# Peptides against a protein of PDB entry 4QMF: the designs that were tried, part 18

Target 1, 175 residues: chain A of PDB entry 4QMF
Amino acid sequence: ESSFMTLFPKYRESYLKTIWNDVTRALDKHNIACVLDLVEGSMTVKTTRKTYDPAIILKARDLIKLLARSVPFPQAVKILQDDMACDVIKIGNFVTNKERFVKRRQRLVGPNGNTLKALELLTKCYILVQGNTVSAMGPFKGLKEVRRVVEDCMKNIHPIYHIKELMIKRELAKR

## One batch from the design tools (peptide; aimed at target 1 R107)

Design b2_p15_7_s4 (made by RFdiffusion4, then SolubleMPNN; from b2_p15_7, 4 letters changed)
Fold by OpenDDE base, seed 4:
Structure b2_p15_7_s4 (fold): chain B 175 residues (1-175), chain A 15 residues (1-15)
Amino acid sequence: as target 1 above (175 residues)
Amino acid sequence: DDEIIEKAIEELEKE
């Protein structure tokens, strides 16, 4: 049997309790068992003797990882689809100055979330900026682009530069 | 810069 566990922050507990029955139901379809431990603050997924596809446990691992990083269940559960991948990008370690960190993180989101929306459209990914991580879901090529933009943003390269570049590349690909 | 992003979004949404 294969199992994976992830810890979640305390502020996420209430939400996880609310949606855990939905998590259980989604994983039951694949005969993956799951446990929410509120004392430890952990989520666990594991294969069972009835698990048909052994690879689904890796997707289940990704599911709980996404949930721990504040991705809503209706979006996170899409990771169980064969064509969906995800990435959790740690952004909290690029700068030591908190004010600088906040400013750069805000640049990634932009006014009214427009920068993030543009990036989502260009990469065909879902992107959530929360706390010290950016969670992304989508095709591998798109995820690679998201990671580049996110990390560069934290390195003081404005996302607009990459958005323009991605737009140009997209136009060229249509030819 | 914001205007550029907005225009970009508009263009992308048309597709």
Scores: peptide ipSAE 0.177, ipTM 0.806, DockQ to the pose 0.125
OpenDDE base, seeds 1, 2, 3, 5: peptide ipSAE 0.164, 0.129, 0.180, 0.158; ipTM 0.800, 0.783, 0.807, 0.800; seeds 1, 3, 5 fail the geometry check

Design b2_p15_8 (made by RFdiffusion4)
Pose (drawn by RFdiffusion4):
Structure b2_p15_8 (pose): chain A 175 residues (1-175), chain P 15 residues (1-15)
Amino acid sequence: as target 1 above (175 residues)
Amino acid sequence: DSGLEFVKEEAEKYP
């Protein structure tokens, strides 16, 4: 009955093609069927007659969505867990110009990816920047903070204020 | 992974 599908770019196809056997196996634990269409370049997840809890299909949808945005499989299967939520942030419709987009995304990730890593340490979330999206995984509150930082960064508001704020909050909680 | 490589490349391009 329930079926969700997503599209993936070609540069991702090879990786998925070699790890798809691992995906159907992880989904087989929940009795969710999945198909990889190479010509169309898409992934599909479906519920079956023998699926115990159909609601997990939502998580399965998130899994393939994370897989379409260059999130590694070992990190991605965690979405099938309970205390795990995700958020794939679209950053494409903030800037009409290409140069400024790259400027603000590169400001988002920063030198050596440090500021991006700093966000991972402060929001306690896994964060991955890829093309037009920023994929995040972890606690709901930290996810809200990540979306806030990313969205406010793609708008010309620098991440330094946010990082400082989160650092101050962390040290206040340390007391 | 292509995502990790992309982040590394974009970080190297950061002015």

Design b2_p15_8_s1 (made by RFdiffusion4, then SolubleMPNN; from b2_p15_8, 12 letters changed)
Fold by OpenDDE base, seed 4:
Structure b2_p15_8_s1 (fold): chain B 175 residues (1-175), chain A 15 residues (1-15)
Amino acid sequence: as target 1 above (175 residues)
Amino acid sequence: HPGEQETAELSASVP
């Protein structure tokens, strides 16, 4: 039997409690057991004797990881699809100065979220910037580009540069 | 714990 646990921040508790029946139902389709521990602030997923695909537990692990990082359930549950991958990019360790961190993180989002939206469209990924992480879901190729842009942004390379580059690459691929 | 940090949300989504 395989088991994975993730902790979640207290501010997610009410939401996770609200959607947990939906999580359970989604995982039950794959014979994966799950537990929400409100005292510890944890989510656990486990294989059962009826789990047919042993690889699904890794997707279940990723599901609870995404949920812990504020990804909404209707989006996070898509990770259970075979063609969907995810990445949780840690961004909190690139800069020590809090103000600089916040400023660089805000650059990922941009005015009215337009920078993030452009990146999502260009990479065909869902992207959520939350706290010290960026959660992304989509095709593996797109996720690689997202990680590069996100990490480079935290290294003071403005996302608009990469967006322009991605746009150019897209136009070249159409020819 | 590494997962328990409180933070503000900044997001956009693709349909």
Scores: peptide ipSAE 0.028, ipTM 0.628, DockQ to the pose 0.117
OpenDDE base, seeds 1, 2, 3, 5: peptide ipSAE 0.020, 0.022, 0.024, 0.022; ipTM 0.604, 0.605, 0.608, 0.612

Design b2_p15_8_s2 (made by RFdiffusion4, then SolubleMPNN; from b2_p15_8, 9 letters changed)
Fold by OpenDDE base, seed 3:
Structure b2_p15_8_s2 (fold): chain B 175 residues (1-175), chain A 15 residues (1-15)
Amino acid sequence: as target 1 above (175 residues)
Amino acid sequence: DPGEEETKKLAASVP
């Protein structure tokens, strides 16, 4: 039997409690068992004797990881699809200065979220910028592009340069 | 921030 556990922050507890029946139902379709521990602040997923696909437990692991990082359930549950991957990018280690960190993180979002929306469209990914992490979901190619843009932004390369590059690549792929 | 307005313009052009 394979088992994975993820801790979640206390502010996420109320939401996770509310949606846990939906998590259970989604995982039951794959014969994956799950447990929400409100005392420890953890989520656990495990295979059962009825689990047919051994790879689905890795997707279940990713599901609870995404939920712990504030991804909403209707989005996070898509990780169970075969064509869907995810990445959790740590951004807190690139800059020691808090003001510089906040400024660079804000560049990823942009005014009214326009920069983020452009990146989502161009990469075909869902992207959530929160705290010290960026969570992304989508095709592997798109996730690789998102990671590059995010890391470069934290290294003081403005996302606009990557947006331009992605737009050109998209136009070339349509021809 | 340099590039912000350009980013807005480009984002608006993404179908």
Scores: peptide ipSAE 0.079, ipTM 0.786, DockQ to the pose 0.051
OpenDDE base, seeds 1, 2, 4, 5: peptide ipSAE 0.034, 0.078, 0.079, 0.062; ipTM 0.737, 0.779, 0.787, 0.776

Design b2_p15_8_s3 (made by RFdiffusion4, then SolubleMPNN; from b2_p15_8, 11 letters changed)
Fold by OpenDDE base, seed 4:
Structure b2_p15_8_s3 (fold): chain B 175 residues (1-175), chain A 15 residues (1-15)
Amino acid sequence: as target 1 above (175 residues)
Amino acid sequence: HPGEEETRKLAASVP
């Protein structure tokens, strides 16, 4: 039997309570048990004797990880699909200065979220910038591109340069 | 930061 647990911040508690029945139902289809512990502030997923695919527990682990990082359930649950991968990129450690951190994080989003939207479209990923993490979901190739752009942005490389590069690469791939 | 306006234009050009 395999089990995974993740902690969630207190501000997610109310939301997680509201969607937990949906989480349970989604995981029940795969015979994965789940527990929401409001005292500890944790989510746990476990295989059962009825779990047919042992690999699904890793997707269940990723589900609770995404939920803990503020990904909405309707998006996070897509991780249970075979073709869907995810990444949780820690961005909080690239810059010690809080103001500089906030400025660089804001560059990922851009004016009206346009930078983030462009990156999502070019990589075919869902991307959520929240707190000290960026959560991404999509194809493995796209996730690698997202991680590069995100980390480089935190290293003071503006996302525009990568967006231009991705656009050029996309146009070249059509030829 | 330089390029934010350009980034907006690029985002609009992404189909």
Scores: peptide ipSAE 0.036, ipTM 0.705, DockQ to the pose 0.051
OpenDDE base, seeds 1, 2, 3, 5: peptide ipSAE 0.029, 0.019, 0.029, 0.025; ipTM 0.699, 0.610, 0.703, 0.691; seed 1 fails the geometry check

Design b2_p15_8_s4 (made by RFdiffusion4, then SolubleMPNN; from b2_p15_8, 12 letters changed)
Fold by OpenDDE base, seed 2:
Parts: C-alpha cells; structure tokens; sequence
Structure b2_p15_8_s4 (fold): chain B 175 residues (1-175), chain A 15 residues (1-15)
C-alpha cells in the first residue's frame, strides 16, 4: 500500500473542511482512501486493496498538494484526468529582499492580471500565484513554458519578453 | 506549516 501526506496552512482549514466530502467522492471512484486531519493540519491519500491503477495514487498526491496551495477544488480535481499535469513552483527563494520579491511577483500578474491571463492562454495552463508558490495545471509542454517564465521573472527577466516570444511562435504554428 | 504566512491571493481568471 502507498500513502502520501501533505501539510496545509491554517488559513486553508475552513475551506478544506467544506470541500472534503467532494474530495472523498472524487477519490472513491478510483478506490483511493483519504483523510483530513484538522488537528495536525494534514491531508493523506492512500491506496486500498481495491485500487486498480497504481499510478492514480500519484495524481491523488498531486491533488492534495494543489489544495494545500490554495487551488480551488473544481480546478484541482481535474488533475485526476490522464491528460492533466501540474507543477508547484517555489518562488520565495529567488530573492532575499522582500520588496524586490513582491515587485517581481507582481510582474507575473501584471496590470489587471493581464500578464498572467496572457500566459495562461498561450500555454493552455491554469496558473495561480499564491504567496511563495505558483501552482500551474495543464499539458506538460505548457507547464515547462510556465516554469521558465516564472523562474526567469524571479531572476529579473520581465514576463513580457517571453509572452511576445510565445505569441510569435503561436502565430508561426498556425501557418 | 508550509505557506502559513502566505495569505495574499493573486489570481487571474481561468481561461
């Protein structure tokens, strides 16, 4: 039997409690057991004797990881689909200065969220910027592009450069 | 716990 556990921050507790029945129902379809521990502040997923696909436990692990990082359940549950992958990019360690970190993180979002929206459309990914992480969901190719743009942004390469490059590549692929 | 101080949500609309 395989099991995975993730810790979640206290501010997620109320939300996770609200959606946990939906998590249970989604995982029951795959014969994956799950536990929400409100005392420890943890989520656990575990294979059962009825689990047919051993690979689904890895997707269940990714589900609880996404939920811990503030991804809403209706979006996070899509990770159980075969064509969906995810990435949780840690951005907090690229810059020691808090003000510089905040400024670089804000560049990922851009004016009215337009930079982030453009990146989501171009990569065919869902992207959530929350605290010291960026959570992304989508095709593997798109996730690689998102990680590059996010990490480069934290390294002081403005996202608009990569967005322009991705736009050009997309227009060339339509011809 | 990881992300305990991370209260600020920055999100775009999902495509």
Amino acid sequence: as target 1 above (175 residues)
Amino acid sequence: HPGEEETQKLSAAVP
Scores: peptide ipSAE 0.042, ipTM 0.727, DockQ to the pose 0.131
OpenDDE base, seeds 1, 3, 4, 5: peptide ipSAE 0.026, 0.033, 0.029, 0.030; ipTM 0.675, 0.702, 0.687, 0.684

## One batch from the design tools (peptide; aimed at target 1 A118 M167)

Design b2_p16_1 (made by RFdiffusion4)
Pose (drawn by RFdiffusion4):
Structure b2_p16_1 (pose): chain A 175 residues (1-175), chain P 16 residues (1-16)
Amino acid sequence: as target 1 above (175 residues)
Amino acid sequence: EEDEIILRAIEELEEE
């Protein structure tokens, strides 16, 4: 009955093609069927007659979505867990110009990826920047903070204010 | 080590 599909770029195909057996196995634990269409370049997840809880299909949809945005499989299967949520943030329709987009995304990740790592440490979330998207995984509150930072960064508001704020909040909680 | 990474990230952002 329930079926969700997503598209993936070609540079990702090779990786998925070699790890797909691991994906259908992880999904087989929940009795969710999945197909990888190479010509179309898509992934599909479906519920079956023998699926225990159909709602997990939503998580399965998130899994293939994370896989389409260059999130590594070991990190991605965590979405099939309970205390795990995700958010794939689209950053394409903020800037019409290409140079400024790269400027702000590079500001988002920063030198040596430090500021991006700092966000991972402060929001307690896994964050991955790829092309037109920023994929996030972890606690709901931290996810809200990540979306806030990313969206406010793709708009010309620098991430330094946010990182300082989160640092102050963390030290205040330490007390 | 985590605190050092955060401080380094703040310092790098202040240089921008």

Design b2_p16_1_s1 (made by RFdiffusion4, then SolubleMPNN; from b2_p16_1, 7 letters changed)
Fold by OpenDDE base, seed 4:
Structure b2_p16_1_s1 (fold): chain B 175 residues (1-175), chain A 16 residues (1-16)
Amino acid sequence: as target 1 above (175 residues)
Amino acid sequence: SDEEIIKEAIKELESE
């Protein structure tokens, strides 16, 4: 039997409480048990004797990881699909200056969120910028691209560079 | 369309 635990920040507690029944139901379909510990501030997933697919526990691990990083349940639960992967990119350690950090993080989002939306479309990923992490869900190829753009942005490479590059590649692929 | 959204985003970014 395998188990995984993820801690979540206090501000996430209320939301997690409200959706935990949905989490339980989703995981029950795969005979994965789950526990929400409000005292510790943790989520745990574990296999049971009835778990048929041993690999599903890894997806369950990813589910609680995503939930801990503010990904809404309706999106996060998609991780249980075979074709869906995820990545949680830590961005808080690239810049020591808080103001610079905020500015660079904001560049990922862009005016009216248009930069992020463009990146999502180009990579075919869901992307959530929240706090000190960027959570992404999608195909592996797309996730690799997202990580590159996100990390480069935090290294002061403006996302527009990558967006243009990805757009060009997209156009070339249509030929 | 998706393409239009992307192009618009690029345009906005280029104007900055």
Scores: peptide ipSAE 0.288, ipTM 0.872, DockQ to the pose 0.797
OpenDDE base, seeds 1, 2, 3, 5: peptide ipSAE 0.277, 0.281, 0.277, 0.182; ipTM 0.869, 0.868, 0.866, 0.815

Design b2_p16_1_s2 (made by RFdiffusion4, then SolubleMPNN; from b2_p16_1, 7 letters changed)
Fold by OpenDDE base, seed 4:
Structure b2_p16_1_s2 (fold): chain B 175 residues (1-175), chain A 16 residues (1-16)
Amino acid sequence: as target 1 above (175 residues)
Amino acid sequence: DDDKIIEEAIELLEKE
């Protein structure tokens, strides 16, 4: 039997409690057991003797990882689909200065979230910027691009540079 | 203008 556990921050407790029945139902379809521990502040997923596909436990692991990083359940649950991948990008360690961190993180989002929206469209990914992480869901190629843009942004390379590059690549691919 | 570029990109991408 395989199991994975993920800790979640206190501010997620109320939400996770609210949606946990939905999590349970989604995982039950795959005979994956799950536990929400409000005392420890953890989520656990486990295979059972009835689990048919042993690989689904890895997707269940990803599900709780995404939920812990503030991804809403209706989006996070899509990770259980075979064609969906995810990435959780840690952005908190690129700069020591808090103000600089906030500014660079804000550049990734942009005015009215438009920078992020453009990136989502270009990469065909869902992207959530929250706290010290960026969560992304989509095709592997898109995820690779997202990680590059996100990390470079934290390294003081403005996302507009990558957006222009991705636009050019997209145009070339249509030829 | 970066904002303009982003807006134009979104517009183009949403048409596809």
Scores: peptide ipSAE 0.274, ipTM 0.880, DockQ to the pose 0.119
OpenDDE base, seeds 1, 2, 3, 5: peptide ipSAE 0.253, 0.255, 0.254, 0.268; ipTM 0.871, 0.872, 0.872, 0.877

Design b2_p16_1_s3 (made by RFdiffusion4, then SolubleMPNN; from b2_p16_1, 6 letters changed)
Fold by OpenDDE base, seed 2:
Structure b2_p16_1_s3 (fold): chain B 175 residues (1-175), chain A 16 residues (1-16)
Amino acid sequence: as target 1 above (175 residues)
Amino acid sequence: SDEEIIKEAIKELEEE
């Protein structure tokens, strides 16, 4: 039997405790067992003898990974769908200077979050910028684009260039 | 609309 565990930061404990019954119910549909350990600060998912699809455990792994990175449950649970993939992009190690890091991370979000919203629309992905990670959910092609834009942004390539490029591609696809 | 949102975002970025 397969098992996966992820640690979560202390500030997520209250929320995870609140939604854990919902997590359990969602995973029960697939006969995946789950455990929330508040002492260790961990979430665990595991297959059971009744698990029909062995591949679903990988999606369960992704679910707890997303939850650990502050993705809300109503969004994170969509990872259990066949057509949904995810990516957790580490952005904290691209820049050593904290001020520079914050500035570049803010560029990704943009004024009122509009830059990020535009990127979500163009890639058909959900994107959450939180702390030292960017969590994304959507089709594989879209996720690839998101990772490129996010990493390039942290490398001091402004998102505007990618947004314009994606917009052009979108317009061409309509014709 | 989605297009309007994207265009507005681009406009805001160009003003920076």
Scores: peptide ipSAE 0.439, ipTM 0.917, DockQ to the pose 0.862
OpenDDE base, seeds 1, 3, 4, 5: peptide ipSAE 0.376, 0.422, 0.351, 0.431; ipTM 0.900, 0.913, 0.892, 0.915

Design b2_p16_1_s4 (made by RFdiffusion4, then SolubleMPNN; from b2_p16_1, 5 letters changed)
Fold by OpenDDE base, seed 2:
Structure b2_p16_1_s4 (fold): chain B 175 residues (1-175), chain A 16 residues (1-16)
Amino acid sequence: as target 1 above (175 residues)
Amino acid sequence: SDDEIIEKAIKELEEE
């Protein structure tokens, strides 16, 4: 049997506790067992003797990974769908200067979050910027684009370049 | 519309 465990930060404990019954119900549909350990601060998913599709455990792994990184349950649970993939992009290691890091991260989000919203629309992904990570969910092609834009932004390449490029590609696809 | 949202975002970025 396969098992995966993910640690979560203390500030997520209250939320995870409130939604864990929903997590359990969602995973029960696939006969995946799950455990929330509040002492250790961990989530565990595991196959059971009744698990029909062995591959679903990988999606369950992704689910708890997303939850640990502050993705809300109603969004994170979509990872269990066949056509949905995810990526957790670490952004904290690109810049050593904290002020520079904050500025570049804010540039990714943009005024009122509009830059990020535009990126979501263009890539057909959900994107959450939280702390030192960016969590994304969507089609694999879109996720690849998101990672490129996010990492480039942290490398001081302004998102406007990529947004304009993606916009052009979108317009061409309509023709 | 989605296009309007994207265009607005681009405009905001160009104003920076």
Scores: peptide ipSAE 0.525, ipTM 0.937, DockQ to the pose 0.893
OpenDDE base, seeds 1, 3, 4, 5: peptide ipSAE 0.505, 0.520, 0.524, 0.508; ipTM 0.933, 0.936, 0.937, 0.934

Design b2_p16_2 (made by RFdiffusion4)
Pose (drawn by RFdiffusion4):
Structure b2_p16_2 (pose): chain A 175 residues (1-175), chain P 16 residues (1-16)
Amino acid sequence: as target 1 above (175 residues)
Amino acid sequence: EDEIIEKAIEEMEEEL
């Protein structure tokens, strides 16, 4: 009955093609069927007659969505767990110009990816920047904070204020 | 980890 599908770019196809057997196996634990269409370049997840809890299909949808945005499989299967949520942030429709978009996304990730790593340490979330999206995984509160930082960064508000704020909050909690 | 955060703040301050 329930079926969700997503599209993926070609540069991702090879990786998925070699790890798809691991995906259907992880989904087989929940009795969710999945198909990989190479010509169309898409992934599809479906519920079956023998699926115990149909609601997990939502998590399965998130899994293939994470897989379409260059999130590695070992990190991605964690979405099938309970205390795990995700958020794939679209950053395409903030800037009409291409140069400024790159400027702000590069500002988002920063030198050596340090400021991006700093966000991972402060929001306790896994964050991956790819093309037009920023994929995040982890606690709901930290996810809200990540979306806030990313969205406010793609708008010309620098991430330094947010990082400082989160650092102050963390040290206040340390007490 | 704290060193990474401090370094990231310093890098952002330099950029500004």

Design b2_p16_2_s1 (made by RFdiffusion4, then SolubleMPNN; from b2_p16_2, 6 letters changed)
Fold by OpenDDE base, seed 3:
Structure b2_p16_2_s1 (fold): chain B 175 residues (1-175), chain A 16 residues (1-16)
Amino acid sequence: as target 1 above (175 residues)
Amino acid sequence: DDKIIEEAIKELEKEL
């Protein structure tokens, strides 16, 4: 039997408590057990004797990781699908200056979230920019593209250049 | 989708 645990910040407690029955129901379909520990501030997923696919525990691990990083349940639960992958990109260590960090992080979102929306459409990914992490869900190829754009943005390469490149590639693929 | 992306790019270009 395999078990994975992740810690979550205190500000997520109320939300996680609210949706935990839904988490349990989703994982029960795969015979994965789960525990929410409000004292420790942790989520745990475990295989059971009835777990048929041992690989599903890795997806369950990813589920609780995404939930801990503020991904909402209706989106995070999609990680249990076979064709869905995820990535949690740490962005807080690229820049030491807080103001510079905030400015570069804001570039990922853009005005009215338009930069982020364009990137989501082009990569076929869900992307959440929050705190010191960017959470992404989608096909593996799209996730690689997201990571490149996110990291380059933190290295002072504006996302627009990648968005234009991705758009050109998309048009070429339609031919 | 293409229109959404194009509009987003146009808005972004104004900020550059």
Scores: peptide ipSAE 0.233, ipTM 0.855, DockQ to the pose 0.780
OpenDDE base, seeds 1, 2, 4, 5: peptide ipSAE 0.136, 0.134, 0.231, 0.134; ipTM 0.791, 0.784, 0.855, 0.795

Design b2_p16_2_s2 (made by RFdiffusion4, then SolubleMPNN; from b2_p16_2 with E1D E6K E10K M12L)
Fold by OpenDDE base, seed 2:
Structure b2_p16_2_s2 (fold): chain B 175 residues (1-175), chain A 16 residues (1-16)
Amino acid sequence: as target 1 above (175 residues)
Amino acid sequence: DDEIIKKAIKELEEEL
């Protein structure tokens, strides 16, 4: 039997308590057991004797990982679908200066979140910028592009260059 | 979708 555990920050506890029955129900369909430990601040998923698909535990692992990083349940649960992958990109390590970090993170989001929305559309991904991580969900190819744009942004390469490139590629695919 | 992307690009160009 396989088991995975992830820790979550204290500020996430109230939300996780609220949706945990939904998590349990979603995982029960696959005979994956789950535990929310409020004392430790952890989520655990594990296979059971009734688990039919051994690979689903990896998706369950990803589910709790996404939930720990503030992805809402209605979005995070989509990770259980076969065609859905995810990535959690750590962005806090690229710069030591807090102001520089905040500025670069804001560039990724853009005015009214429009930059991020454009990136989501171009990559066919869901993207959530929260704290020191960027969570993304979508096709593998799209996720690869998201990671590139996100990391480059933190390296002071403005997202506009990648967005223009992706737009050109999109236009070419339409013709 | 294209309009959203174009708008975002325009906003980004103004920031540069």
Scores: peptide ipSAE 0.423, ipTM 0.918, DockQ to the pose 0.902
OpenDDE base, seeds 1, 3, 4, 5: peptide ipSAE 0.386, 0.370, 0.364, 0.333; ipTM 0.909, 0.904, 0.902, 0.891

Design b2_p16_2_s3 (made by RFdiffusion4, then SolubleMPNN; from b2_p16_2 with E1D M12L E14K)
Fold by OpenDDE base, seed 2:
Structure b2_p16_2_s3 (fold): chain B 175 residues (1-175), chain A 16 residues (1-16)
Amino acid sequence: as target 1 above (175 residues)
Amino acid sequence: DDEIIEKAIEELEKEL
């Protein structure tokens, strides 16, 4: 039997308590057991003797990982679908200066979130910028592009260059 | 979708 555990920050506890029955129900369909430990601040998923697909535990692992990083349940639960992958990109390590970090993170989001929305559309991914991480969900190819744009942004390469590139690629694919 | 992307690009160009 396989088991995975992830820790979550205290500020996430109230939300996780609210949706945990939904998590349990979603995982029960696959005979994956789950535990929310409020004392430790952890989520655990594990296979059971009734688990039919051994690979689903990896998706369950990803589910709790996404939930720990503030992805809402209605979006995070989509990770259980076969065609859905995810990535959690750590962005806090690229710069030591806090002001520089905030500025670069804001560039990724853009005015009214429009930059991020454009990136989501171009990569066919869901993207959530929260704290020191960017969570993304979508096709593997799209996720690869998201990671590139996100990391480059933190390296002071403006997202506009990648967005223009992705737009050109999209236009070429339509013809 | 294209309109959203174009608008985003226009806004980003102002930051350069």
Scores: peptide ipSAE 0.353, ipTM 0.899, DockQ to the pose 0.905
OpenDDE base, seeds 1, 3, 4, 5: peptide ipSAE 0.326, 0.325, 0.295, 0.273; ipTM 0.891, 0.890, 0.878, 0.870

Design b2_p16_2_s4 (made by RFdiffusion4, then SolubleMPNN; from b2_p16_2 with E1D E6K M12L E14K)
Fold by OpenDDE base, seed 2:
Structure b2_p16_2_s4 (fold): chain B 175 residues (1-175), chain A 16 residues (1-16)
Amino acid sequence: as target 1 above (175 residues)
Amino acid sequence: DDEIIKKAIEELEKEL
């Protein structure tokens, strides 16, 4: 039997308590057991003797990982679908200066979130910028592009250059 | 979708 555990920050506890019955129900469909430990601040998923698909535990692992990083349940639960992958991109390590970090992170989001929305559309991904991580969900190819744009943004390469490139590729695919 | 992307690009260009 396989088991995975992830820690979550204290500020996430109230939300996780609220949705945990929904998590349990979603995982029960696959005979994956789950535990929310409020003392430790952890989520655990594990296979059971009734788990039919051994690969689903990896998706369950990803589910709790996403939930720990503030992805809302209605979005995070989509990871259990076969065609859905995810990535959690750590962005806090690229710069030491806090002001520079905040500025670059804000560039990724852009005015009114429009930059992020454009990136989501171009990559066919869901993207959540929260704290020191960017969580993304979508097709593998799209996720690869998201990671590139996110990391380059933290390296002071403005997202506009990648967005323009992706737009050109999109236009070419229509013809 | 294309209009959203174009609008975003226009706004981003102002930041450069």
Scores: peptide ipSAE 0.304, ipTM 0.883, DockQ to the pose 0.864
OpenDDE base, seeds 1, 3, 4, 5: peptide ipSAE 0.286, 0.284, 0.291, 0.273; ipTM 0.878, 0.877, 0.879, 0.872; seed 4 fails the geometry check

